# Ledger of designs, part 72: peptides against a protein of PDB entry 7Z53

Target 1, 150 residues: chain A of PDB entry 7Z53
Amino acid sequence: PRIKNQADCIPFFRSCPACPGSNITIRNQINALTSFVDASMVYGSEEPLARNLRNMSNQLGLLAVNQRFQDNGRALLPFDNLHDDPCLLTNRSARIPCFLAGDTRSSEMPELTSMHTLLLREHNRLATELKSLNPRWDGERLYQEARKIV

## One batch from the design tools (peptide; made by RFdiffusion4, then SolubleMPNN)

Design b2_p19_5_s3 (from b2_p19_5, 8 letters changed)
Fold by OpenDDE base, seed 5:
Structure b2_p19_5_s3 (fold): chain B 150 residues (1-150), chain A 19 residues (1-19)
Amino acid sequence: as target 1 above (150 residues)
Amino acid sequence: SEDEELAERRRAIDLSAGP
């Protein structure tokens, strides 16, 4: 959202201000956080991993989401398919596998899991909006343009 | 939002580049 008076705001990378004492939108919060986060943690550093993190079943430029669980209707990170899944081994009764992300530590640190989840949702939101505005863009274009905005 | 504005600008660029 547009901030009318940025004088009391703390500037961050990509001209995203954080305004103490005012309502900061989720988008502004994410932009502020991404100033300190390597995008490779979300998108993957290598092409094989990056492809595995994408929804390749359509041309919508989306990241893959969990097919088993949602957070009150909102997307969660997809599960990885590890032979010796350490997340399953830590609590055998829970039977919750590790999440698939650009950084293997995503499942080890709830803070990273939360951040990755937020960025996943934001990417897919942006890709959806870009598709609406640019109906002729293919999945690759949508994915790349959304990635640039995140 | 700022993202919507960016998206609109990108749409304009895409349209100006031709069909």
Scores: peptide ipSAE 0.037, ipTM 0.649, DockQ to the pose 0.018
Fold by OpenDDE base, seed 1:
Structure b2_p19_5_s3 (fold): chain B 150 residues (1-150), chain A 19 residues (1-19)
Amino acid sequence: as target 1 above (150 residues)
Amino acid sequence: SEDEELAERRRAIDLSAGP
């Protein structure tokens, strides 16, 4: 996609923004596939992002979930905190901020958002089960072991 | 399920690692 207004695009690592309304490219599809294989789309490939995606309020090894909305009681991705949220700018009627995920492009593609959401739920399910089976594990161990299984 | 089997393996490993 041709970026005409950088301010209305989602910032990426490597200083390359992507607009929420951008057309899906072959490269984006390949990146999504690769991220799915290594689950980096869920956990993030950089440590600062990875930490922001975790629930640090407890020792349960969970990923952070949306604190404003749920899907009929089921978890949704947390919102990102962008000063100029491109998701809000591109669709004034929706009034929905961009989601925070391991792949910052998640809000560009509903398919990616859905997949990220499902894998978020799966991770948290696994972490919960691992906690039940291994009560002595701390949050870091639960998080890492669940990540290995996903 | 595969995930349940993996979880059980993790339990076994944890138990074998010591008291």
Scores: peptide ipSAE 0.032, ipTM 0.630, DockQ to the pose 0.019
Fold by OpenDDE base, seed 4:
Structure b2_p19_5_s3 (fold): chain B 150 residues (1-150), chain A 19 residues (1-19)
Amino acid sequence: as target 1 above (150 residues)
Amino acid sequence: SEDEELAERRRAIDLSAGP
């Protein structure tokens, strides 16, 4: 939920309010971060892209993860499939293609890549938890509900 | 956490909606 009384709060992250002592402070901080980051960079703003960012192999509502690499067991962004992949051309020794994300610039800035990765993990965590709590939910509902919470 | 609380609220909504 959003804070209704701005007078009780101090600015936090680009003028977003934070209310110390409030039970919604943590969520407010998270909301500020996700609004600042723009979750559309994770989920995509276009439906065709959004579908490509999802794991459609099951009904768990997950975002797609890298199938070749993990970070100590933790998920990484999936690779894109570009005709002329600039990431492969930049570092020929590593042979790591560009990551697929809602923002095509995700591989250009490591900080954005990291943030996208964290939000990917958070989405999948939430979807997993929602599945545990709501066993009857299908993949579409799990995905949408997790996206709304992120 | 707030995320867990929200998840629990979603569970409650689902249960309230019936089978």
Scores: peptide ipSAE 0.042, ipTM 0.652, DockQ to the pose 0.019; fails the geometry check
Fold by OpenDDE base, seed 2:
Structure b2_p19_5_s3 (fold): chain B 150 residues (1-150), chain A 19 residues (1-19)
Amino acid sequence: as target 1 above (150 residues)
Amino acid sequence: SEDEELAERRRAIDLSAGP
């Protein structure tokens, strides 16, 4: 069965506009499918968001990862900074905010979260490999080249 | 893997382009 907002689980929030059968849901699903081609769900479609999704603490061209949690040692999506975080409202005891991704629905649909997480890991893997092969590349070059491969 | 091959190609391009 699908995991819902349980105490030992990361909570997810589905808004009414995103409910199955709504026009918004259909549009969102189409956007998710389209974004898979260009991976905009991972990198963001706007430059300000794209910058927030990157790890700017070094020149490794990495995407930002969660600073609080890992999945058995592997990276998870970073948390967003929403004023009224719906994920926090769905399970107040868990105190787990919504994830930050190029797709704002990453915390509304667990299926999207999984895909985004996998692509995050793949990008960082590629960037790491590219750094090994091209040690003179800066973070911008590594990020862009990894993005093109994903 | 395909990703490794692509990475190697990127290296070759970078090296051929010079500094």
Scores: peptide ipSAE 0.039, ipTM 0.646, DockQ to the pose 0.019

Design b2_p19_5_s4 (from b2_p19_5, 8 letters changed)
Fold by OpenDDE base, seed 3:
Structure b2_p19_5_s4 (fold): chain B 150 residues (1-150), chain A 19 residues (1-19)
Amino acid sequence: as target 1 above (150 residues)
Amino acid sequence: SADEELAARRKEIDLSAGP
């Protein structure tokens, strides 16, 4: 569903023609965050989880996105498929399952959810850009190269 | 942008490595 509480949203701008270097500053901060945890919160630290976080339907090197909901046309984290979903049990009225991410705590803290969502979008943006610049790269190469940039 | 420059550099490296 659309994020209703805008206070939980993190504004993100990737382009500012009037502000040279602004993108570099943002990138540096994001890279610092991801380097601290080796981006495992986004991509998963184990191969089975990492594969589940990827879009395996094509060779575009994308991370999987939510198939039910978008946020004003923008990607959201995919839902996990847990038999005993703690998110559903905690707030039964909301009926929203836990998100799937590299960190199982992604659904516990709105800040983590927002960060993971942001980095998901950034990865997919980068992978798309890399595909346009490097048409012969396969999905694995695109995925890995985008991961290195994030 | 910085990302575009990095992506372009990666393209250059990939092309320089040959097919």
Scores: peptide ipSAE 0.021, ipTM 0.541, DockQ to the pose 0.019; fails the geometry check
Fold by OpenDDE base, seed 1:
Structure b2_p19_5_s4 (fold): chain B 150 residues (1-150), chain A 19 residues (1-19)
Amino acid sequence: as target 1 above (150 residues)
Amino acid sequence: SADEELAARRKEIDLSAGP
């Protein structure tokens, strides 16, 4: 979720050496909100998982998105690839496997799934904008810089 | 500084396009 109306914002701050711009308050509030969520749920706390959550097919610094489904053109979390997928076992009629996320609980709680989806979209949005602003940055730089902003 | 320049660039992102 994003706060777009600065007039209704409350003061949240994320430490930054230089934070110019009229949108600093909005970004600080978003950052403060995500600080309570722990971004490790989105990016993974271990390097092997973190790599699996990234789109490695290009140098855009994006997180991986679902290749089978979209939400009205917007990204969904990718599916995991488990031999004994508990999501498939608990609801055989739906035939939807568990999502791949930094937190395995994302598939257990719809609220977490929704939040992770929103943060996935935000990361990819930020990475896309950073690519536009800095076209010579490689995928690693874009990924890391976007991660720092989230 | 390089860090200040990068920070400034990050603040140029249009936040209105986000979720």
Scores: peptide ipSAE 0.017, ipTM 0.488, DockQ to the pose 0.025; fails the geometry check
Fold by OpenDDE base, seed 2:
Structure b2_p19_5_s4 (fold): chain B 150 residues (1-150), chain A 19 residues (1-19)
Amino acid sequence: as target 1 above (150 residues)
Amino acid sequence: SADEELAARRKEIDLSAGP
């Protein structure tokens, strides 16, 4: 699946790339690759973040989804709760906060946003299927098993 | 075993639909 319904403008906070020899761009590239290897961009590399990315309202092992918006009925990334949200600051008119993901750059690069969204949907799909196949599994088991497959 | 059952259940998931 793809994100098709983008009628609403989503603000992206992009840092101005400085010098071509900037270690920041190289680091970002490496970090992106590393996150794809272990899917940390989806699940988070730290336990506190990982917990914030999960849907804790039930025992379905799902990742949290946006509670305000959907993409033609499909899930979007949840919003972050930053003290000084740069996405809100960069586009005052849109009033859309940054997305919450395992990678904080999810709102900086549209391609990452899309990928994170797709993998979010895939995880939730897998968790749902695993629940169907294994109805006695609790949310933790479903979450972990889905994470292993993604 | 529990591990074998887990593996079997995981194989039953259709991944062809994609994300």
Scores: peptide ipSAE 0.020, ipTM 0.495, DockQ to the pose 0.025; fails the geometry check
Fold by OpenDDE base, seed 4:
Structure b2_p19_5_s4 (fold): chain B 150 residues (1-150), chain A 19 residues (1-19)
Amino acid sequence: as target 1 above (150 residues)
Amino acid sequence: SADEELAARRKEIDLSAGP
């Protein structure tokens, strides 16, 4: 949600408010980020990529997460499956492939990787909450509704 | 939470629209 009384806020970007000292929530901060960066970088702009970014093994509307690694129990971006993976070539000892995200540059800039990771987690959190409140929603509905909120 | 409020609104819309 956005702060309704924008008169008490400082314009940030694309009419998003920054309200220091007011009741700004984590959700407001996330909304500001998505407004700034375009969440399409998380979900993908093309349908084939978008499908690859989703967890299609269930009807929970989740984005796919890394199956090999977690960050202290929290989700990480899934790995891509590149024939000639530049990330593997960069550090052959680590053998960590590039991450898969809506933006192909996700592994090139740690800032982008972090942002995508946070939004991945937020999407999955929202989808989980939506499932709790709307148990009859299928995976597509959950995914789309969470995507709209992010 | 704000997220729960949004989720609740979605539920309300879903219920009002019917199956």
Scores: peptide ipSAE 0.026, ipTM 0.589, DockQ to the pose 0.018; fails the geometry check

Design b2_p19_6_s1 (from b2_p19_6, 13 letters changed)
Fold by OpenDDE base, seed 5:
Structure b2_p19_6_s1 (fold): chain B 150 residues (1-150), chain A 19 residues (1-19)
Amino acid sequence: as target 1 above (150 residues)
Amino acid sequence: LPLSYMSPEVLEQVIAASK
């Protein structure tokens, strides 16, 4: 999805030029496809990262969302906490960090950011609906069941 | 979500309420 309210522009960072015929672009696309199949781009492929991507403040099975910004009330990816945040370096005045996602390229390619955002919203939607349908489920159950559906 | 994703307890309540 596109960010509807672009009043606060979020900078993106590319480490190198991404040409359609470049090997780097091909590799990035392949990696994105692989992560898309198992949704690791959203959930993370490792447990420590997966935990950081979850909302652990409740038992709703939700993924963490941005605490500073929303897109007309809809969720955005949470910010990462990088020591040398390249997104902050692209525009020092904007002071917008890189996004945290299962894919490290989430802030490098707007296309990935959009996809990650969509799947984040879908997971949280599913978890919310599953909570309504299964009030006795805890956060872990809700998270896992929503993850299976996505 | 379809009804299959509802817990049995909730489903029974829905069925009971629909009668």
Scores: peptide ipSAE 0.035, ipTM 0.633, DockQ to the pose 0.035
Fold by OpenDDE base, seed 3:
Formats: sequence, structure tokens, C-alpha cells
Structure b2_p19_6_s1 (fold): chain B 150 residues (1-150), chain A 19 residues (1-19)
Amino acid sequence: as target 1 above (150 residues)
Amino acid sequence: LPLSYMSPEVLEQVIAASK
């Protein structure tokens, strides 16, 4: 069926290809992204939540990670501290609380949990690299600069 | 990620490290 309301449609376009040489069979795409990605789902849109998502134990500008579990040595999202944790109530045998993230739906949708976990790891990776490049930066500067890059 | 999204201070460090 033909959509009559074009105001509800968002156009999508492909990026241009880049061919480095005639002997190369790999077709590279030119990155056409020129806008900042809103990562408020990871960092939180409110200051109190944003502070709770940060690691305040050091000056490395890191996001907080799970202190109980890891994924083969890699970081997982921290747990929330809810009085009536719906994750604990849903499955009492597992005894695993909800994850803490910028989006409250992080534990409601497994797809969001995985994405938030990857972005958490990316932030901490960037903060670590920025610390190496700028050793005199404090935790606040490292956090803000990494946040702008993600 | 475009380099233009980095702060001037960070961009200078990245450029310096790439040379």
C-alpha cells in the first residue's frame, strides 16, 4: 500500500563507494556520518543518574562496571539498587537484579542490554586512551571528552 | 567517527600521535 502521509517518513541514503585500486576487490564505503550520536541512553539524561553511572572511585573518567560478574573478563553493566527490583521479583531463583543504565528499559529489552554493554566498554576504552594521550587530565575531563566521542 | 567531533585539544594529540 502507498503511504500518503510523507511527513511520517524518514529518508535514508547510501554513502559513496571508494575504490583504492583496480587490483583490490574490496569496495570501501565512505563514512557519511556528520552528526553527533545521542548516547543519552548510556550516560543518562539527568545529572543524578549520570553521576550514579560513573566510577567515582578514581580519576580515570570511567563508567561504573559490574562488581560481581564479568563476561570472560570483559565489563558488564552495574546493578541497580531498587527497593522493589522487578528483575528479582520476576525470577526469584536467579537472584539477579536489574542493570543500571541511562535508559530504564535496559533490563526490559535484552537487545538494549547488549548494546549498552558494548557502549560502556567503548567509553571505558576511549577514556583509557585519552588518559594515555593526556596524562594530566582529571576524571571529569576524561569522562566528558570520551562522552563527546562516543 | 569523524575527527571533527573531537575537541581541539584531543584532535591535536591524535594528529601528533599519527605522525
Scores: peptide ipSAE 0.025, ipTM 0.570, DockQ to the pose 0.029; fails the geometry check
Fold by OpenDDE base, seed 1:
Structure b2_p19_6_s1 (fold): chain B 150 residues (1-150), chain A 19 residues (1-19)
Amino acid sequence: as target 1 above (150 residues)
Amino acid sequence: LPLSYMSPEVLEQVIAASK
C-alpha cells in the first residue's frame, strides 16, 4: 500500500514517496524498501537518457545491451560514450569504459551495477514474453508495459 | 505472466485449445 501521509515525504521519480517521521507500518516499510528499486535507476529520469537506454533498432521494446561483452551469454549494461571517460582514466590498464544506466552512479557502486544488470535482463525477459502474448504490440507498447511490471 | 496480459485474439486461442 501507498503511504497516505505525505506531509514530510521525500519524493521519488515514481509516485512512491519516503516519509521519515510519519507513521509507517511494517508493510509500508517493506514497500518502501521494495520501491527503493526505483525504475528510474534502470530506465532513466530524463527522456534523452531513457531513449539512449532503449534498443531502438527493432520494435521489441527492449533495453539496450552491451555490444562487446556478455556474461556467459547473458546481457550486460551498455557502455557509455564519454569523451573523457572517468573509468578509463582511473584504471588505464583495464581499459573498460563506464556503463550506461539510468543512474550515473552505476559505475561507482558495483552493487548498483549488478542490480541494474539484473533488472535489465528482467525487463528484456518481460518484453519478450509480452511480445509472445501480444504479437501485434509495437515496441513502444512492449517497452511501456514491461516497464510497468518491473 | 497472467492471462490478463494476453491479447484478446491470443486469449481466445488459448481458451479454444484448452477445451
Scores: peptide ipSAE 0.034, ipTM 0.612, DockQ to the pose 0.027
Fold by OpenDDE base, seed 4:
Structure b2_p19_6_s1 (fold): chain B 150 residues (1-150), chain A 19 residues (1-19)
Amino acid sequence: as target 1 above (150 residues)
Amino acid sequence: LPLSYMSPEVLEQVIAASK
């Protein structure tokens, strides 16, 4: 049974306490996981942006990757196409435009860029694995299922 | 990924291959 007195519980999760005397051994794990990662920064919050972030050249459900650069064979975020690209203006010698991501601030903070990159790679990994496990799934299904897992 | 994400046809193949 659950401990009714919340004072007997110890804070453990952001919104859930641990109750040693409770019969509940597993609590709020799913909610904790879903609340931990907001992947909207990767997929975009609007459909037009979301489409631009996807690889539409095939039915693999992949996110778009950089076509000019890779990191030891691993994917990087695609470049955005801005008329007045602030990243190009910041360092004219580098000539590297801003990255395209679900969050427009992706190029402002290296930490954010790294996170976007990691989640991009994870999505594409998941989509690839899902394709292997479900060969008949189309790109939309693969994309959506991978998005749900991330 | 869990087995639940495997298509039935692939699952059958895996089971068959495991015998």
Scores: peptide ipSAE 0.033, ipTM 0.668, DockQ to the pose 0.025

Design b2_p19_6_s2 (from b2_p19_6, 8 letters changed)
Fold by OpenDDE base, seed 2:
Structure b2_p19_6_s2 (fold): chain B 150 residues (1-150), chain A 19 residues (1-19)
Amino acid sequence: as target 1 above (150 residues)
Amino acid sequence: LPDSYNSDEVTQAVLEASK
């Protein structure tokens, strides 16, 4: 059943890859697959993005999480600060911006958003566990080691 | 605030949720 109450939904800006005029290209799909394989969709393929995806407020090696919302206590992806946020354009009333992830299309494909969210949680779990096992590791070490395991 | 900023409250929440 489709949710009729839009207030209960996080809007996504979904592009139809099979529709004419779609902004989803074959290359984009390939990039998504490649990023999935190497987890770059989670961590980002560029250093500036990677830094923005990290929690820099402490030395726990965590990825940044949403500051406004949680999923029943579980972490969600942080919101991005896009100038022309397509997620905001799709639903003016909801005013939910796109998620920030290693893939720019994070909020265009809910399946990727879900996976990104799960891997975000997994990374943070691993980082937390590694911190417990190695209390002297700094945030950079924890982040890198957790990234290697994911 | 920078995009990488997370409050201690959220940090604590994610830590607990990750256990």
Scores: peptide ipSAE 0.014, ipTM 0.524, DockQ to the pose 0.628
Fold by OpenDDE base, seed 5:
Structure b2_p19_6_s2 (fold): chain B 150 residues (1-150), chain A 19 residues (1-19)
Amino acid sequence: as target 1 above (150 residues)
Amino acid sequence: LPDSYNSDEVTQAVLEASK
């Protein structure tokens, strides 16, 4: 996603947020993340999981988003439907399930949640833009083309 | 793929590729 306000810090792996006030530039952090972040963490490495991570209700090539919550109007990762949801067990009063992502560790490692969320938003942004540019493309084409860019 | 974090750069690339 586009970062318009540099006053807002985005948490990244290794407890180093992408902040202009840090000694590490955003670009350097992004480059470091490219070596660490596997796109399979967002899209899933297996086809059954990949399908579950997609919005299959339309032909827009979108990834599935949380249907219960948003972050100031922006998308969040969808919830998983685990039989024994460890996230629910951690804080029973909060009643917040684990997130569904391409990497099962996403809920176990909250540090990855932000990056996955950002890439989710970027994919959907790209797919939306590609739809505008190529109205004849179906959902599969939009999804694949956006995935190639991410 | 993670380079898509730069939304402005990616947007420009998509626009150019669509021409």
Scores: peptide ipSAE 0.023, ipTM 0.485, DockQ to the pose 0.034; fails the geometry check
Fold by OpenDDE base, seed 3:
Structure b2_p19_6_s2 (fold): chain B 150 residues (1-150), chain A 19 residues (1-19)
Amino acid sequence: as target 1 above (150 residues)
Amino acid sequence: LPDSYNSDEVTQAVLEASK
């Protein structure tokens, strides 16, 4: 349906100027993001959960990854350690426990599991790059800085 | 945990290093 109130519409214009036969100078600009995506679903909103989601075996600032399975060499979310694991109870033949993530719904919605997996990989990628750029940073600093970027 | 924020300088540095 057509929106009757045009005041509620935000016009968007796109232009592509070109200078044929002339040198194109690329202007360097940094796009500042004024908004932040809440990644609490990945890192956890509570401190105890956040600690459980981290790899505490080293000072690389990494998130914990699955120790049993990989996706063609790529990281997967770690498993949770629930006494009464609903994932195991729902499908006993599969014998796959629930994944551990900042959002408890991760195993309930496959879309969330996929997204969390991608963000896990992105965090660890960023932490690795930050370690290369700042070799003196400890695990806490690397984790926090990578978390801020994600 | 403290609130997270976008660090443009750090982000740009990481992106440049990845090129």
Scores: peptide ipSAE 0.019, ipTM 0.510, DockQ to the pose 0.051
Fold by OpenDDE base, seed 1:
Structure b2_p19_6_s2 (fold): chain B 150 residues (1-150), chain A 19 residues (1-19)
Amino acid sequence: as target 1 above (150 residues)
Amino acid sequence: LPDSYNSDEVTQAVLEASK
């Protein structure tokens, strides 16, 4: 998945969605994001976290996506499983848990959430493309190669 | 289920969206 319509917004369940033209500018410049941002924010700097962020159900080298919500068919970050989830405690009526990302701030700052979402989509797009180009690559190879490109 | 586990349905949706 890739953001192709710049008019689309990335929803944030605790606040306003990140939309182009707002004070939170989400640019469809994925290459700029990947070159400028430490990818450890997306992939996780710790191995246990990195594994939790991956889709381990197949050998496609994908990052895990939200299984409850999508943004107009586009992937969103998966939810974390915190015992004392601060996101649930903040707004008890919304009942939306915190997102799981390589950065624990993912559910605190909509800017980071949006960036992580974009990079998640880009990684999965790259992994998919790499799979088509290299059908014999396993999930680990696809994941690592996609991560290198990001 | 752990966050690392994703259904085939979700995976397929991601794959289709990436094509």
Scores: peptide ipSAE 0.014, ipTM 0.510, DockQ to the pose 0.496

Design b2_p19_6_s3 (from b2_p19_6, 8 letters changed)
Fold by OpenDDE base, seed 3:
Structure b2_p19_6_s3 (fold): chain B 150 residues (1-150), chain A 19 residues (1-19)
Amino acid sequence: as target 1 above (150 residues)
Amino acid sequence: LPDHYNSDEVTQAVLEASK
C-alpha cells in the first residue's frame, strides 16, 4: 500500500539527463514518500556487491532474500557469507550471521537493517508490478526500472 | 534514485496499483 492522503506528501524533483526524449521536471508525486533515501545502501555502490544482492535464479529483476527466515511471511535480508563473521563473533550463543546489504553497517545498526528490509520488500514489489505491466521486460530491465523508482 | 528514467506513466500505474 501507498500513502493515500496526498496532503501528507511533498513534491519532489526527478531528472534523467542521459535518457533520449526525457526531460528534467519538478512534479507533485501522487502517493509518494515524504522523504528521499539514497538507495545505494540497498543496491550497493560496487558492481560485484550489487550482483550478489540480486536474485539471479530467474528473470524477475528481484533482490535476493533470506532463504532461512521470514518475518510472518515477509522477506528478510539475505545473510552474508563472511569467513570471520563479526556478528557471529560478537555473540557466539546467538549464532546469527551478518546480513548482506549495500551498506556493510546494516547489521551494526538495527535501524538501517529495518530500512534496508523495507526497501528490499518495496523493490521486489515494484519489480513484480513492473513485470505485470511489461511482460516482455527481462530481469535486468525490471531490476533497473524498479531501482530507479525506489 | 534522484536520477532516473522519466517514465511517468509506468510510475503512476505502479503507484495506483499499490493503493
Scores: peptide ipSAE 0.014, ipTM 0.492, DockQ to the pose 0.046
Fold by OpenDDE base, seed 1:
Structure b2_p19_6_s3 (fold): chain B 150 residues (1-150), chain A 19 residues (1-19)
Amino acid sequence: as target 1 above (150 residues)
Amino acid sequence: LPDHYNSDEVTQAVLEASK
């Protein structure tokens, strides 16, 4: 499977495209998730947003990760940079800004945040593997090929 | 966009490694 250690998996809720009459479906099998995910939610549907979601500091084809926090060494979504950040305004004590993802709902639903986090990690994993297999590929090639696999 | 038709073998290798 894509995630070899299932103990590191993040439980989340999602809608099931194959089950139109169902509400929220609980999934524990991460392998089946990517086949039903709209990748635009991860990569962004517009070029300016897509570029902001990428790590442009190197030629590794990676998505940007949080620069302030990690989850036991694992990547988290980067923070957005909103002037009137609703996440900061709704909880003044926590002082945690909204996450940046392919859609604006990333911080509105913890389940969505978890899914985006998993796919972020998967993309970066795939890009890393592709770099090992194709050392001559530049960042653009690595990013695009990893995106196609996800 | 890069041509993905010449990357089928690489894609398959990555998928196999991800299982």
Scores: peptide ipSAE 0.019, ipTM 0.491, DockQ to the pose 0.050; fails the geometry check
Fold by OpenDDE base, seed 4:
Structure b2_p19_6_s3 (fold): chain B 150 residues (1-150), chain A 19 residues (1-19)
Amino acid sequence: as target 1 above (150 residues)
Amino acid sequence: LPDHYNSDEVTQAVLEASK
């Protein structure tokens, strides 16, 4: 994402020795980019994760957004709810949890986080537009149709 | 979006645009 207000910046970490996903390499970035075609990095490849990534508070078919922070009014990824959150453990003063995304490497790789954030915004934009065009569609259909278009 | 599935180059463009 394009951070226009420095006060809206969220800290990232590059590694966590106690975490399985701590190995941040160019190879990981390339693998993520190569596997981008199925969009599972954004939406999740497992149904339980996919549900957690959705906004279930309404019937707008939106992906969940961060409830604490925004980028000059624009959406950021939601926080995960890990028992042993490596982001919280790594920097206790910042007190910023790891982001929740289809890729567990989010928060460790700002480049991927940025991509996921952009696609999050695009999905929600599309879902909003689809709602305007098809006001009778429920949240499930809006979500699925927007997912297909992304 | 169809463009997201065309090539890795398009993906890179998205990454740069999102920063």
Scores: peptide ipSAE 0.015, ipTM 0.469, DockQ to the pose 0.027; fails the geometry check
Fold by OpenDDE base, seed 5:
Structure b2_p19_6_s3 (fold): chain B 150 residues (1-150), chain A 19 residues (1-19)
Amino acid sequence: as target 1 above (150 residues)
Amino acid sequence: LPDHYNSDEVTQAVLEASK
């Protein structure tokens, strides 16, 4: 597919772009499949990471979204804050950091980024609907219920 | 739900579960 606006493109970091059949690529694909089933790459498998992926500024049970960029008004993954961000090193002029997700490789493969983005949007959509249906639910309840539905 | 690409189905499921 043709990219219409290259100025809005986010560069990706690939550890071995010339090795499509490498072991790391195969493992990433397997992890992607597993994450699709349990969504662990979206929510994080550990509590500290899970908290960092949530929007803690309110009681809406939302996952954190990118504060700098949107996709035609729709949410994107938040940026990570890595000291040695490989995405920044890939294209120094673009100055776009790696994404923050349940897996640190979210910016290495655009396929994973797309999946994570879709699930992020779905979670936030569900949380919003659940808030409408259950106004008395707090952020923790909304987050957990939306996570169960995903 | 396993099918994350059917937002309408998910919405209906949430609605039914809330009743």
Scores: peptide ipSAE 0.016, ipTM 0.477, DockQ to the pose 0.040; fails the geometry check

